# Designs tried in a protein design run: peptides against a protein of PDB entry 3PUK. Part 2

Target 1, 227 residues: chain A of PDB entry 3PUK
Amino acid sequence: ERGLKSVVWRKIKTAVFDDCRKEGEWKIMLLDEFTTKLLSSCCKMTDLLEEGITVIENIYKNREPVRQMKALYFISPTPKSVDCFLRDFGSKSEKKYKAAYIYFTDFCPDSLFNKIKASCSKSIRRCKEINISFIPQESQVYTLDVPDAFYYCYSPDPSNASRKEVVMEAMAEQIVTVCATLDENPGVRYKSKPLDNASKLAQLVEKKLEDYYKIDEKGLIKGKTQS

## One batch from the design tools (peptide)

Design b1_p8_2_s1 (made by RFdiffusion4, then SolubleMPNN; from b1_p8_2, 4 letters changed)
Fold by OpenDDE base, seed 3:
Structure b1_p8_2_s1 (fold): chain B 227 residues (1-227), chain A 8 residues (1-8)
Amino acid sequence: as target 1 above (227 residues)
Amino acid sequence: MLHNIDNE
């Protein structure tokens, strides 16, 4: 009931399930690797059944068509997940499902969004970005899903500098989604020594928080909160 | 947020 898990579930329920709910209608839900972990962390299958989900499928796997049912894609805005969606609806072959609802866990790059729009617009009933790209563990603990983050952040090899920046940006984005989920704009505290990684990450988070609240759905600039 | 499609 309390804690970050509950908050995350409530947000998903409101932003995703309530948004596409139709009385008496069941949907197939498609998940990727991240959203599988996310939902597993904050809900049970029984919860999903109550929200009108009949079955969960992995978007990366081959699936049998269910052409009479609509599909709910809850996925990360990555080329891999988007490509899987496009294979379901974007090919000249028969569509796997009747129609699609797409909910991205983060901001979708313009290039990917435009690709979707150009290829599958007629098949999409709704597409939204809900900004949840973290996994809740405990009331105040969450994990980030950034591949190879540890390696690149602590690599002594100068050749990894560019990759390190990419990783830190990805981490910062996910941290911002936590703040967005909690509706907070906190000051960032960190331990600087012995490496400067924490300082750099903090700067990225601060910048991205500012950007997020400037361009949020309400167009409001939220002041700093005490977190 | 940034992008939206609503064809309902």
Scores: peptide ipSAE 0.324, ipTM 0.902, DockQ to the pose 0.700
Fold by OpenDDE base, seed 4:
Parts: C-alpha cells; structure tokens; sequence
Structure b1_p8_2_s1 (fold): chain B 227 residues (1-227), chain A 8 residues (1-8)
C-alpha cells in the first residue's frame, strides 16, 4: 500500500477506529460533507465494515433513532456539523443514540467545544481532534475544501480583500494538516508570479506550522525537513 | 491547545 491515500487511511484507522474500538461492538458512523469526500477518497465500504461500522449516515439529514447503538461522529469542527450533533444529544429524553464518539478533522474552536461540553458532556465517550483537513487525489496530490476559495483569491474587487484573508487562513490551516499527517515540517516553496497569493499563503503556512508543533501533544519540535 | 474528552 503506497501513496498519500494509504497514509491518510492509516492515520484515520489509528486515530479514529483504533481509538474507539471495542470488541464485538458495532457503531453507526455520522459524516458531514467533507468527511464523506475524505473517506470516499481513501477507503471502501468493506474497509469500514472491518472497522466495526455497520451503517453510514449523513449528519445533516433527519435520521431515525437507534438508541441501542453508539454513534461515531467523524465531522468537521463547524457550527453546522456541531449543531446537528447537539440536536442528536441535546435533549435528555430524545437521544438518537446510546452514546457518542466525536473526532474532528481539525482544531475545534473553543466556543464550539465549550458549547458541546455544556450541552451533552455526559453522552460523549471520546472527543478528539485528528487534524486531517484535505482530500488525497493521487500519490502526491491533494485538494483543499475551502468554499469559494477560487472566487476570493482571484477577485479583482477590493471589497473582497477581507474575505480573501479569511480564505487564505483556512487554506493554510488545511495545508498544515497535510504536513502533520506526513509528520513533516517542510520548508515551504512557492511560485511568486504572477500574483502574490502564493507568497502570502506560504507565509501563513510557515507561521501555522510553528504554532502546530509548539502545541503538539507529543511535545516534539521538529526541525525543517527536506520535503 | 488541543481539546480532549475521555469518559471511557
């Protein structure tokens, strides 16, 4: 097994499925738009069955309760996905599932995390951030899921300048998750012409890489790698 | 800072 897809799958297997594995237990897995694309890019349904997943459900859809089964939420840390989760467990009388495991694809904002804790902490067995916010395409190719990135990065309208910065930040965060997945701290290379977008993005990535490795649970600070 | 809940 070779390539970026295999690396991503191995990380998900270790960080998510191995982390919440219980012998003989089946779970329902809840996915959002991003994680649906992510899993589709690096695994098959048979792989998920082997990891103890019986059914995959869309978190945005109205779902029937399965109160005897635990749910595995593999979702992005967005208000939309978090709100859907909270609807499943926010009411004590109408929990959709027995309990929840939550794995976020990126760092969860404090505000969202605190909202979860305040509303349904007793229903949560695990909540972790696994930091995979990209879609593997080929052995060395990936795509980012940033809405309207193309529009704002290349818009000639000055009124979009603030939104362009937000998009650049989001892209930089996702690139850092690639580096984290590969366990690398690379020197960032870019093509500066014709626009300065690549240079700005590179600077953001470098800054965020520094921040990421400073807060790494392993306490490991890696030097610059040749990648 | 990483967030974590562990109620196992």
Amino acid sequence: as target 1 above (227 residues)
Amino acid sequence: MLHNIDNE
Scores: peptide ipSAE 0.311, ipTM 0.901, DockQ to the pose 0.777
Fold by OpenDDE base, seed 2:
Structure b1_p8_2_s1 (fold): chain B 227 residues (1-227), chain A 8 residues (1-8)
Amino acid sequence: as target 1 above (227 residues)
Amino acid sequence: MLHNIDNE
């Protein structure tokens, strides 16, 4: 059995690095908070060097222009990360890099995508969406990056009910990306007591798995697997 | 993939 970390790295290598590879070309890689954690969980700096990355930069920080080099943006499809990208390429006269490759860790909302397209499409060599919204810890363990998940899931305050639903959906989406990464459609097992949070989350995951595997990337229907 | 830009 392949460890989750190795599977995640292989997916990133294939979907991101192999996709934008140019012989003899070095790139600057821009990461946000999530992708920094993601890459740190499944690779080393030496691995990135082998993939043609010379420098890793934080997208949120002010950076000096390197106009002769292309940039690889591996970022989450959030307004914050997108805004930082737009600062780098939004102005024709103030481009920080030669060109951009953009890989989103999840589906990019149309509003954000259109904003990018309208402002700096000519600077983009490639833009793709991949489905990795989790951080592998061990062979069978991963963590989710959902803000305030613990607070809203376990809050006794009824006023947080709406926020709890949003958090549950976000968690379910990230769990589905784990299944997609492993190419599995598992049955969901959970403990329902003392709170019904696990049951609610399980139902959301099952629903989203069904939606995901109705039409996979190959146009095939995949049945449930044992995992 | 729902969105794709390929200018290569």
Scores: peptide ipSAE 0.320, ipTM 0.900, DockQ to the pose 0.630
Fold by OpenDDE base, seed 1:
Structure b1_p8_2_s1 (fold): chain B 227 residues (1-227), chain A 8 residues (1-8)
Amino acid sequence: as target 1 above (227 residues)
Amino acid sequence: MLHNIDNE
């Protein structure tokens, strides 16, 4: 299977499940809004069971403690998700789980990471950033999860210009994660009319791709992919 | 830079 869904699943399996796997050990997995959508798009519950997940919980909801089990947090590096994690492990007496594995879907801001490290480092067995910030739909189709993207990109109000830039940056980052997942550095094509949004987005993607491959784990500069 | 914690 060469579809985008299978590629995403393989990456998650390798980067998350294989990374924290212990023989005979079951974990509780905590998901946020994005990772719920992500996993739903590329796997089934049976797949998660095979990876040692006994139950999935929503990180935003109040949950009963299961202190004898370790928890696998697969979450976005957002203040909301991080705050929920911190509440689970903030005090020694109120720990909901035995220990935590944390896998972020994107780069975690230094401020959030430092907050986690300062408050819960002893409860964390592993924390990594895996860089998957898109939802696969079909073999070569994906969707972006950027709140209010439509509104700000097409807003006629000049006062929204700053928010438009933020949205464009977020979209560009997610596109780059697709390229990274596929191990490609593509040429970006766009329709320039009637709005300049596509051109701006293309420029942002190109810049971010360059930055990504300049400092990748292999230390290699990857040329443009013929695809 | 990527952040990581490894306590195992």
Scores: peptide ipSAE 0.325, ipTM 0.905, DockQ to the pose 0.707

Design b1_p8_2_s2 (made by RFdiffusion4, then SolubleMPNN; from b1_p8_2, 3 letters changed)
Fold by OpenDDE base, seed 5:
Structure b1_p8_2_s2 (fold): chain B 227 residues (1-227), chain A 8 residues (1-8)
Amino acid sequence: as target 1 above (227 residues)
Amino acid sequence: MLHNIDND
């Protein structure tokens, strides 16, 4: 059984690096906080060099222009990361890089996508959503990038109910990305006591799995797999 | 709906 790390790396290699590969071309890769952790979890710098990445830079930091090179943005579809991208290409006369390839780790909201199109469409060679929003830790272990998830899920304060729902939705979405990455449609098992959080999360995951496989690019409706 | 830009 291939470890989750290897599966994630293979997916990134196929969905990102192979997709934008040009013979003899080197790129600068821009990462955000999440994708830095993601890549660190499943590859080495030598692996990235083999994929034509010469330099990795943090998208949040001030960077010197390298106008002769194309940039590969592997980032989360967040306002912060998108804003940093837009600053790199917002001015026609002051572009940081020659062109951009953008790969989002998750679905990009229409508002952000439209903002990108309106501002930088001519600078973008490719923009795709690759649906990897988790970090592999071990062969069968992953972590979710949901801030304050523990706090809101287990908060006894009723005022946090709305936040709890948002957090659970985010968790469910990320779990589905794991399933998609593994090409699985598992039966969901949970321990519900003492709180109903696990049950609610399970329901959300099941619903999102159904939706995902109904609308997947391959049109493949998979039955339930063993989990 | 997945977003896609392909300007190659």
Scores: peptide ipSAE 0.300, ipTM 0.895, DockQ to the pose 0.738
Fold by OpenDDE base, seed 4:
Structure b1_p8_2_s2 (fold): chain B 227 residues (1-227), chain A 8 residues (1-8)
Amino acid sequence: as target 1 above (227 residues)
Amino acid sequence: MLHNIDND
């Protein structure tokens, strides 16, 4: 089935599991709230077993050390998730796992990345950013993980205007990750009524798509695909 | 710029 779910799974398999694969090695995988939903949407536990994952743990929970095993962190680049990681490896005497592979679902802010490097660089085998910041629902449907997006987008309170802009930016970034995952530069279609939110979001997406493909080293300015 | 650590 060539649905969005399969495309997302294939990208995760290539970008994460194939990247850190070692023959005969089993890993513990640590997930946060977003990546739990993401993996649940596009794979089964049996799929993860085939990729060398023995157990899945919630990064936010207190976990028993398994010092003989390496850990695969598939997490969002948030202060909360990063802090949980740092607790696992930040202390020389209290390392929970043998080593870490870290894959962020989006661009990690420099401040967070530098914090990781300063604290536990020796424990990290790999750290990479992948661009998957959405949840596939159906073949052509996805959801965005932007906290309080509904509230701020539809809030009539003018005091929320600045927050609304932040939410719109975050949504636009996540939509761009969908396009990047699909390797498409689509024409953006939106329904403008009753609110102008859709129009604003569309403009942000278009701008960010342009920026994304300009930065992409392959210079393949993919023309607007009629998708 | 994408961040990368590769110690393998």
Scores: peptide ipSAE 0.296, ipTM 0.895, DockQ to the pose 0.655
Fold by OpenDDE base, seed 3:
Structure b1_p8_2_s2 (fold): chain B 227 residues (1-227), chain A 8 residues (1-8)
Amino acid sequence: as target 1 above (227 residues)
Amino acid sequence: MLHNIDND
């Protein structure tokens, strides 16, 4: 399959499962709301079994300890998900799992990362950011997971201006992850009327694309691709 | 990417 779903799955397989794979080892995988949707969109449970995942657990739910097994956290870099992780390893209570592999779907804020490092670094075998913050729907269609995006983008209330900016930033980040996943740096096209939202979003995307490729692991600035 | 821990 050449669709976006296949590309996303391949990236996850390479960036996450291959990265932490050990022969004969099974892991428990912890997912949050976003990554549950993400994996559901591009793979089946049988696929995860083949990658050495024995069970999937929701990070937000109370879970029984399985202290002999390592845990694979595939989560968003949000305070909520991070706090749940920290409860598993960071408290004075017994660790729920033997060790942790953490893969964030986006750039983790320094504050959150430092908090993790300070609290439970000894329990973490690996922590990486893989930059997949979108849900593939069809071969050329994806959705963004930005709560209340519609409301704030189209709110006539001036008091929502700050929230609108936050939403726009989040949307731009997720669009950039699509480009990164596809290894593309496209030109951005938009319809400007009736509101300036599209223009603002386009500018943010362009800026973030530039920043992303500047700081890419390869240190390569990729030129604009024709979209 | 920006952050990395590799203790494995």
Scores: peptide ipSAE 0.301, ipTM 0.895, DockQ to the pose 0.681
Fold by OpenDDE base, seed 1:
Structure b1_p8_2_s2 (fold): chain B 227 residues (1-227), chain A 8 residues (1-8)
Amino acid sequence: as target 1 above (227 residues)
Amino acid sequence: MLHNIDND
């Protein structure tokens, strides 16, 4: 059985590296906080070298221009990561790289995408959303990257109710990306007591799974799997 | 809808 790490790596290889591959071409890869963790969980530097990556850079750091090389941005669709990208290509005279390939780990909000398109579309060769928003740990184990999830989910303060909902939505979205990566539409099981968090999360996951498979690329409605 | 830019 191919472990979750191998499945994730294969998806990244197909969706990102194979998509932008050019024979004999090396790229600089830019990562943010999430994608650094993601790649570290499922590949080695040697794997990235084989995919034509010469060096990895942190998108948040100030970097020296390498104007003769194209850059591969594998980043989350956050304002912070997008702003860093825009600084690299916002001015014709200040371009850090020759061109950009952008692969977002999740759906990019229209506002952010439009901002990118308006400012530096001529510098972008590819921009795609690949829908991987989780970190694989073991064959059937993964972790979610949702900031302050523990605090808001278990806060006794009623004023945090709105934030709790946002966190629950984010968690549900990440779970759905796991299912999508595994090509599964599972029945969701949860422990309902002592808190209703698990029930709420389960409902959100079920709803999002339904939505995902209704609009899948194959145009097929996938029934519930036994997994 | 998924966003896509393809300029290759």
Scores: peptide ipSAE 0.303, ipTM 0.895, DockQ to the pose 0.683

Design b1_p8_2_s3 (made by RFdiffusion4, then SolubleMPNN; from b1_p8_2, 4 letters changed)
Fold by OpenDDE base, seed 5:
Structure b1_p8_2_s3 (fold): chain B 227 residues (1-227), chain A 8 residues (1-8)
Amino acid sequence: as target 1 above (227 residues)
Amino acid sequence: MLHNIDYE
């Protein structure tokens, strides 16, 4: 039995590094804020070196071109991260790297995906979604990267109701990626009192689990598992 | 709908 950190690392190794590995080839890896935290939680720099990564760069910062090397983008599907990528490859004369491998931590909206295709499709060798949007902490513990989640979930201000719903949806999506990583479709248990937050979140998770397995890469609908 | 680009 291996801890959650090990499971996450193995998934990243298989879905990202093994997918773009070429013998004798080194790559520059570009990370955003979330993926920096994610990799820091489940691997060391020595592990990345073994996977053919020579340098790690922050996608948000200005970087000097290294036109002879390919770049591995392991990033969140956000406008900010995508815009930074597009600046690296948007112009033929100003490409920062030789080519790009893109791995998104979650589902990329069609609008962002189409924007990428329209701008720099010829520079892209891979573009995949790997569905890991949580941070492993312990063997059976993880955290979600949802800003101000605590505040909105427990805010007594009715004006925050809409934001609370958005936060809960984001949390539910990340929980689904945990289930996907563990290859599980669990029944969700919750405490309904005194507040209905847990109930609402549970319903969102169940709905998103159903949706996830309907659109799974394998096209399989997995039955409920006991966990 | 999942997205995939594979040119290798």
Scores: peptide ipSAE 0.110, ipTM 0.812, DockQ to the pose 0.760
Fold by OpenDDE base, seed 3:
Structure b1_p8_2_s3 (fold): chain B 227 residues (1-227), chain A 8 residues (1-8)
Amino acid sequence: as target 1 above (227 residues)
Amino acid sequence: MLHNIDYE
């Protein structure tokens, strides 16, 4: 029993692998830094083989074309990852793969989504957002992947205020994906002293949970659950 | 808000 890890794996299996599965078909899977860590935390290579993945490639690296195979992109909705995808399919004469299935770990900004649609729509068979933006560590523990979060949250420099807000938003979003994965809408507990960071983060999480369930449940807000 | 492309 892997607890949270098993839940995450089951969600990925259902939302990603089952969604694009074709009988007898193998795919190349492209991962970024975050999804590499994510899959490493909740599955083995043998598990991926069973799901029809023949090889895993790093999306950031220069890769050899395999034009006869379809590619499964399991990536974060970041400019860096999206740009790498666009390079794979942006050239009409030298597409690296036969077609693409794209699964984002979180909500993709409209600007990035529209950029993909405008440039590579003919190469895309699927594009979905599955909302898993955390790393399961153990049954009840997860970590966030927000660069420089510690620095900006605790920097006394007022010039970092705007960056602190961005970091808080990112952390809140990732926490919401944990709740979504667990199908929970919990109350939030925090310690407000000595700094108000925890309080601010809690408020953001509460707001984003509300927004998420409005979207996910066709305008119906799921009631609060015990946490 | 949610994006979903299904061209298969």
Scores: peptide ipSAE 0.135, ipTM 0.828, DockQ to the pose 0.776; fails the geometry check
Fold by OpenDDE base, seed 1:
Structure b1_p8_2_s3 (fold): chain B 227 residues (1-227), chain A 8 residues (1-8)
Amino acid sequence: as target 1 above (227 residues)
Amino acid sequence: MLHNIDYE
């Protein structure tokens, strides 16, 4: 299967599960709101079992300690998710799990990363960013998870202009992760009317694509993918 | 910058 779901799953399998796999070892996996949706879109529980996951837990909920097991955190780099992680390992006497593997779905801000490092470094075995910030729906269809995107994109209130820009940037970043996942640098096409939102988003995507491939290819910009 | 840490 060459559908987007399969590609996403394969990327997660390689970047997350294969990376932390140990023979005979079972892990507890902690998910947040986004990663719950993400995994639900591209895999089944049986798939996770095959990857050595015995239990899935919601990071936001109170959980009983399982101190003999290592935990796999597959989470968004948000203050909320990070704070929940820190609570699991913040106290030496009350660690919920044996150790942690952390995989972020996007770039983790330095502030959050430093906070983790300062508080829980001894409990962490791995910490990586895998850059998957979209949900595959069909072979060539995906959705973005940006809170209040509709409201701010179509708000007639000028006071929301700054919020609109933030939302647009978030959307652009997520689109870039799709391109990265597919290893493509596409030309961006948009419908210019009735609002200029599409044009603005397109420009943001183009810029972020350039930045991404410049960094990824050691300063070389990947050429545009044939469409 | 990407944060990739391997402590094992």
Scores: peptide ipSAE 0.129, ipTM 0.820, DockQ to the pose 0.729
Fold by OpenDDE base, seed 4:
Structure b1_p8_2_s3 (fold): chain B 227 residues (1-227), chain A 8 residues (1-8)
Amino acid sequence: as target 1 above (227 residues)
Amino acid sequence: MLHNIDYE
């Protein structure tokens, strides 16, 4: 893992998880698009489990209430994310969670902050702003845009196995598009442990690459390239 | 200035 990723993770751990940690308490974590990508870039689900996160949910999606558990919202200070939060706690009868810890990835505009305070203050235990507005990347690395990929790929819940497969298929497809764009048919290398995700993804990618490059644009068979 | 709510 690259140094920058470790730095980012340490910052998140300190600013978010350590800040709201309570002994023996598990939380549901709500992520938006950016924070999903952010966490995906610098940690694994096992890391989150160690920090007391039992499950990850997408804030934009309809979610079942878990009223006995507190929720950790790690989100961008956007109207969309804030509105989703407000829907979770806007009505006492319809509260999805026991209470909320909110951590914004950047400065939250006063308008949004005041809106939160006005409607949900009694449900909020913490609300803080951290300064992480970038995603750590390696120089020769690209990111994939697959919704909920982080959750499903690393979810400890066996019931998510089917969704995990769908996500991995989508990821593999995107990787193939990258290869196609680069006009490469690489051999796929991966780290097999601790989870088999990389292996599974690699197999999917290789299969899809084979299918894609059976015949190139000129109708010729394209062999493997070294990358 | 950053906002902060700390009820716990």
Scores: peptide ipSAE 0.132, ipTM 0.814, DockQ to the pose 0.325

Design b1_p8_2_s4 (made by RFdiffusion4, then SolubleMPNN; from b1_p8_2, 5 letters changed)
Fold by OpenDDE base, seed 2:
Structure b1_p8_2_s4 (fold): chain B 227 residues (1-227), chain A 8 residues (1-8)
Amino acid sequence: as target 1 above (227 residues)
Amino acid sequence: MLHNLDYE
């Protein structure tokens, strides 16, 4: 397959599966709502089997322990997903799995990360952030997973201003992950009329791109790839 | 990456 889907899959394969691969070892993979959509968009179950995944489980659901197997958590850095992980390995109950590999789809807030370290460090083999927060649809098309984005961006109600900002921040973050996945630092183009939403979003994206490349995996500064 | 734990 060509295009964005293949790029996303290659990134996941390299950043997640290759990173935790051990010869002859099978893992259970735990997914949340977003990563379920993400993997469904860029791979098949047969692909996951080839990467050593025996079964896929929903992190939000109650699951039977498989204590002899390690678990691969490919999840969003949200309180809900993190809490589910903590329940699997918390001290209050027997751990569900032998050990955990955690790969977050985006930057994990320090508060959540510290919570994980404080409670489950002994159970964790890996914890990394891979920064893929979009769904590839076509070669040149992607979608963002931002609930109610349309409503808040276009709502005339002033009471939604705060939520609108949150939504736009989330959108900008996800757009940056597209650029990061493609290893690009593009110039952002937008239509400024009639609403200022596009302009605001563009500014947020530009700022976040700058921030991302300042703190990227290699600590390298990448110039603009597009004017 | 802001956070990285490697216990292997």
Scores: peptide ipSAE 0.153, ipTM 0.824, DockQ to the pose 0.753
Fold by OpenDDE base, seed 3:
Structure b1_p8_2_s4 (fold): chain B 227 residues (1-227), chain A 8 residues (1-8)
Amino acid sequence: as target 1 above (227 residues)
Amino acid sequence: MLHNLDYE
């Protein structure tokens, strides 16, 4: 029993692999830094083979074309990852793969989504958002992937205030994906001293949970669950 | 807000 890890794997299997599965078809899977860590935390290579993945490639690296195979992109909705995808299928370059299935770990900004649609729509078979932006560590523990979070949250320099806000937003979003994965809408507990960071983060999480369930459940807000 | 493309 892997607890949270097993839940995450089951969600990925259902939302990604089952969604694009074709009988007898093998795919190349492209991962970025985050999704590499994510899959490493909740599955083995043998599990991926069973799901029809023949090889895993790093999206950031220069890869050899395999034009007869379709590619499964399991990536974060970041400019860096999206740019790498665009290089694989952009009109300015020869396509590296036969077609693409794209699964984002979180909500993709409209600007990035529209950029993809405008540039590579003919190469895309699927594009979905699955909302898993955390790394399961153990049954009840997860970690966030927010660069420089510690620095900006605890920096006394007032010039970092705007960056601190961005970091807080990112952390809150990732926490919400945990709740979504567990199908829960919990209350939030925190320690407010000595700094108000925890309080601010809690407020952001509460707001984003509300927003998420409005979208996910067709305008119906799921009631608070025990946590 | 939620994006979903299905061209298959």
Scores: peptide ipSAE 0.164, ipTM 0.831, DockQ to the pose 0.791; fails the geometry check
Fold by OpenDDE base, seed 1:
Structure b1_p8_2_s4 (fold): chain B 227 residues (1-227), chain A 8 residues (1-8)
Amino acid sequence: as target 1 above (227 residues)
Amino acid sequence: MLHNLDYE
């Protein structure tokens, strides 16, 4: 299967599960709101079992300690998710799990990363960023998860202009993760009417694509792929 | 920049 769901799953399998796999070892996996949706879109529980996951837990909920097991955190780099992780390992006497593997769905801000490093470094075995911030729906269709995107994009209130820009940037970043996942640098097409939102988003995507491939290919910008 | 920690 060459559908987007399959590609996403394969990327997660390689970047997350294969990376932390140990023979005979079972892990508890902690998910947040986004990663719950993400995994639900591209895999089944049986798939996770094959990857050595015995139990899935919501990171936001109170959980009973399982101190003999290692935990796999597949989470968004948000203050909320990070704070929940820190609570699991912040106290030496009250660690919920044996150790942690952390995989972020996007770039983790330096402030959050430093906070983790300062507080829980001894409990962490791995921490990586895998750059998947979209949900595959069909073979060539995906959705973005940006809170209040509709409201701010279509708000007639000028006071929301700054919020609109933030939302647009978030959407652009997520679109770039799709391109990165597919290893593509496409040309961006959009409808210019009735609002200039599409044009603005397109420009942001183009810029972020350039930045991404410039960094990823050691300063070389990947040429545009056929669309 | 990407952050990576590997203690194993």
Scores: peptide ipSAE 0.153, ipTM 0.824, DockQ to the pose 0.685
Fold by OpenDDE base, seed 5:
Structure b1_p8_2_s4 (fold): chain B 227 residues (1-227), chain A 8 residues (1-8)
Amino acid sequence: as target 1 above (227 residues)
Amino acid sequence: MLHNLDYE
C-alpha cells in the first residue's frame, strides 16, 4: 500500500511526463502557484530531472526566451495562467520557446480553451486535462487550495452566502479529483449537525461525482465503491 | 476530460 503522495506522483508521471517524453530531450517546465505547491508535496527536483526537466520557471514571472527548447506547462486552467502562456506564444516573432505541451490540473473552460486554440494552436503539441486539484499531505490526508474557505464556511454574515456557495463548489470539485485519482466513486458520509455545511458539501460532491463519471473519457458510469 | 489537442 502506497501513500497518497506516491499515488499522485505516479499519476503525474503517467499523465504528464510519460505522455510528452522523448528520448534525449530536455524541457523547461512552467508552473503556477498551485502546481508549484503540488509538485513540492509529492516529488523532489531530482525526480523532475529524471523525467527530462532541466529548469523550472514560474509562469507569472518575466522570463528570457529559450527558443531552442520545448516548454512543458503544468498549470491551473485560470485566466491568469492562460494569459501568461498566451504571452509566451501569442506572436510568431516573439515565441519564448520552440513549442508547448500544456497539461491542466482540472477542466479547462471552453472560453479559455478556445482562446488558446485561436491564438497559438500551431505552437502546441499537447493540451490535456489531468484532474489533480488537491495537495497530498499524508498517506490518507490531503488539503484543498480554496482561499478563505474557512472564513466563508463559518461566516455568520448573510452577505457571504453567495461566496460560501462558490467556495463549497470549488471544494467539491477538488474532492472529486481525489476520488478520480484513487479511481473511486465513494458513498459520502457527513455529520449534519450542528451546521449544514457538511451536508451541503456532501450533496455537491455526490452530484459532481455523477457528472464526472458521465463525462469520463471511457464513457463509463462507475458504481459506488466502499471506501 | 473534454479537451484534447494532440499534434504528435
Scores: peptide ipSAE 0.130, ipTM 0.812, DockQ to the pose 0.704

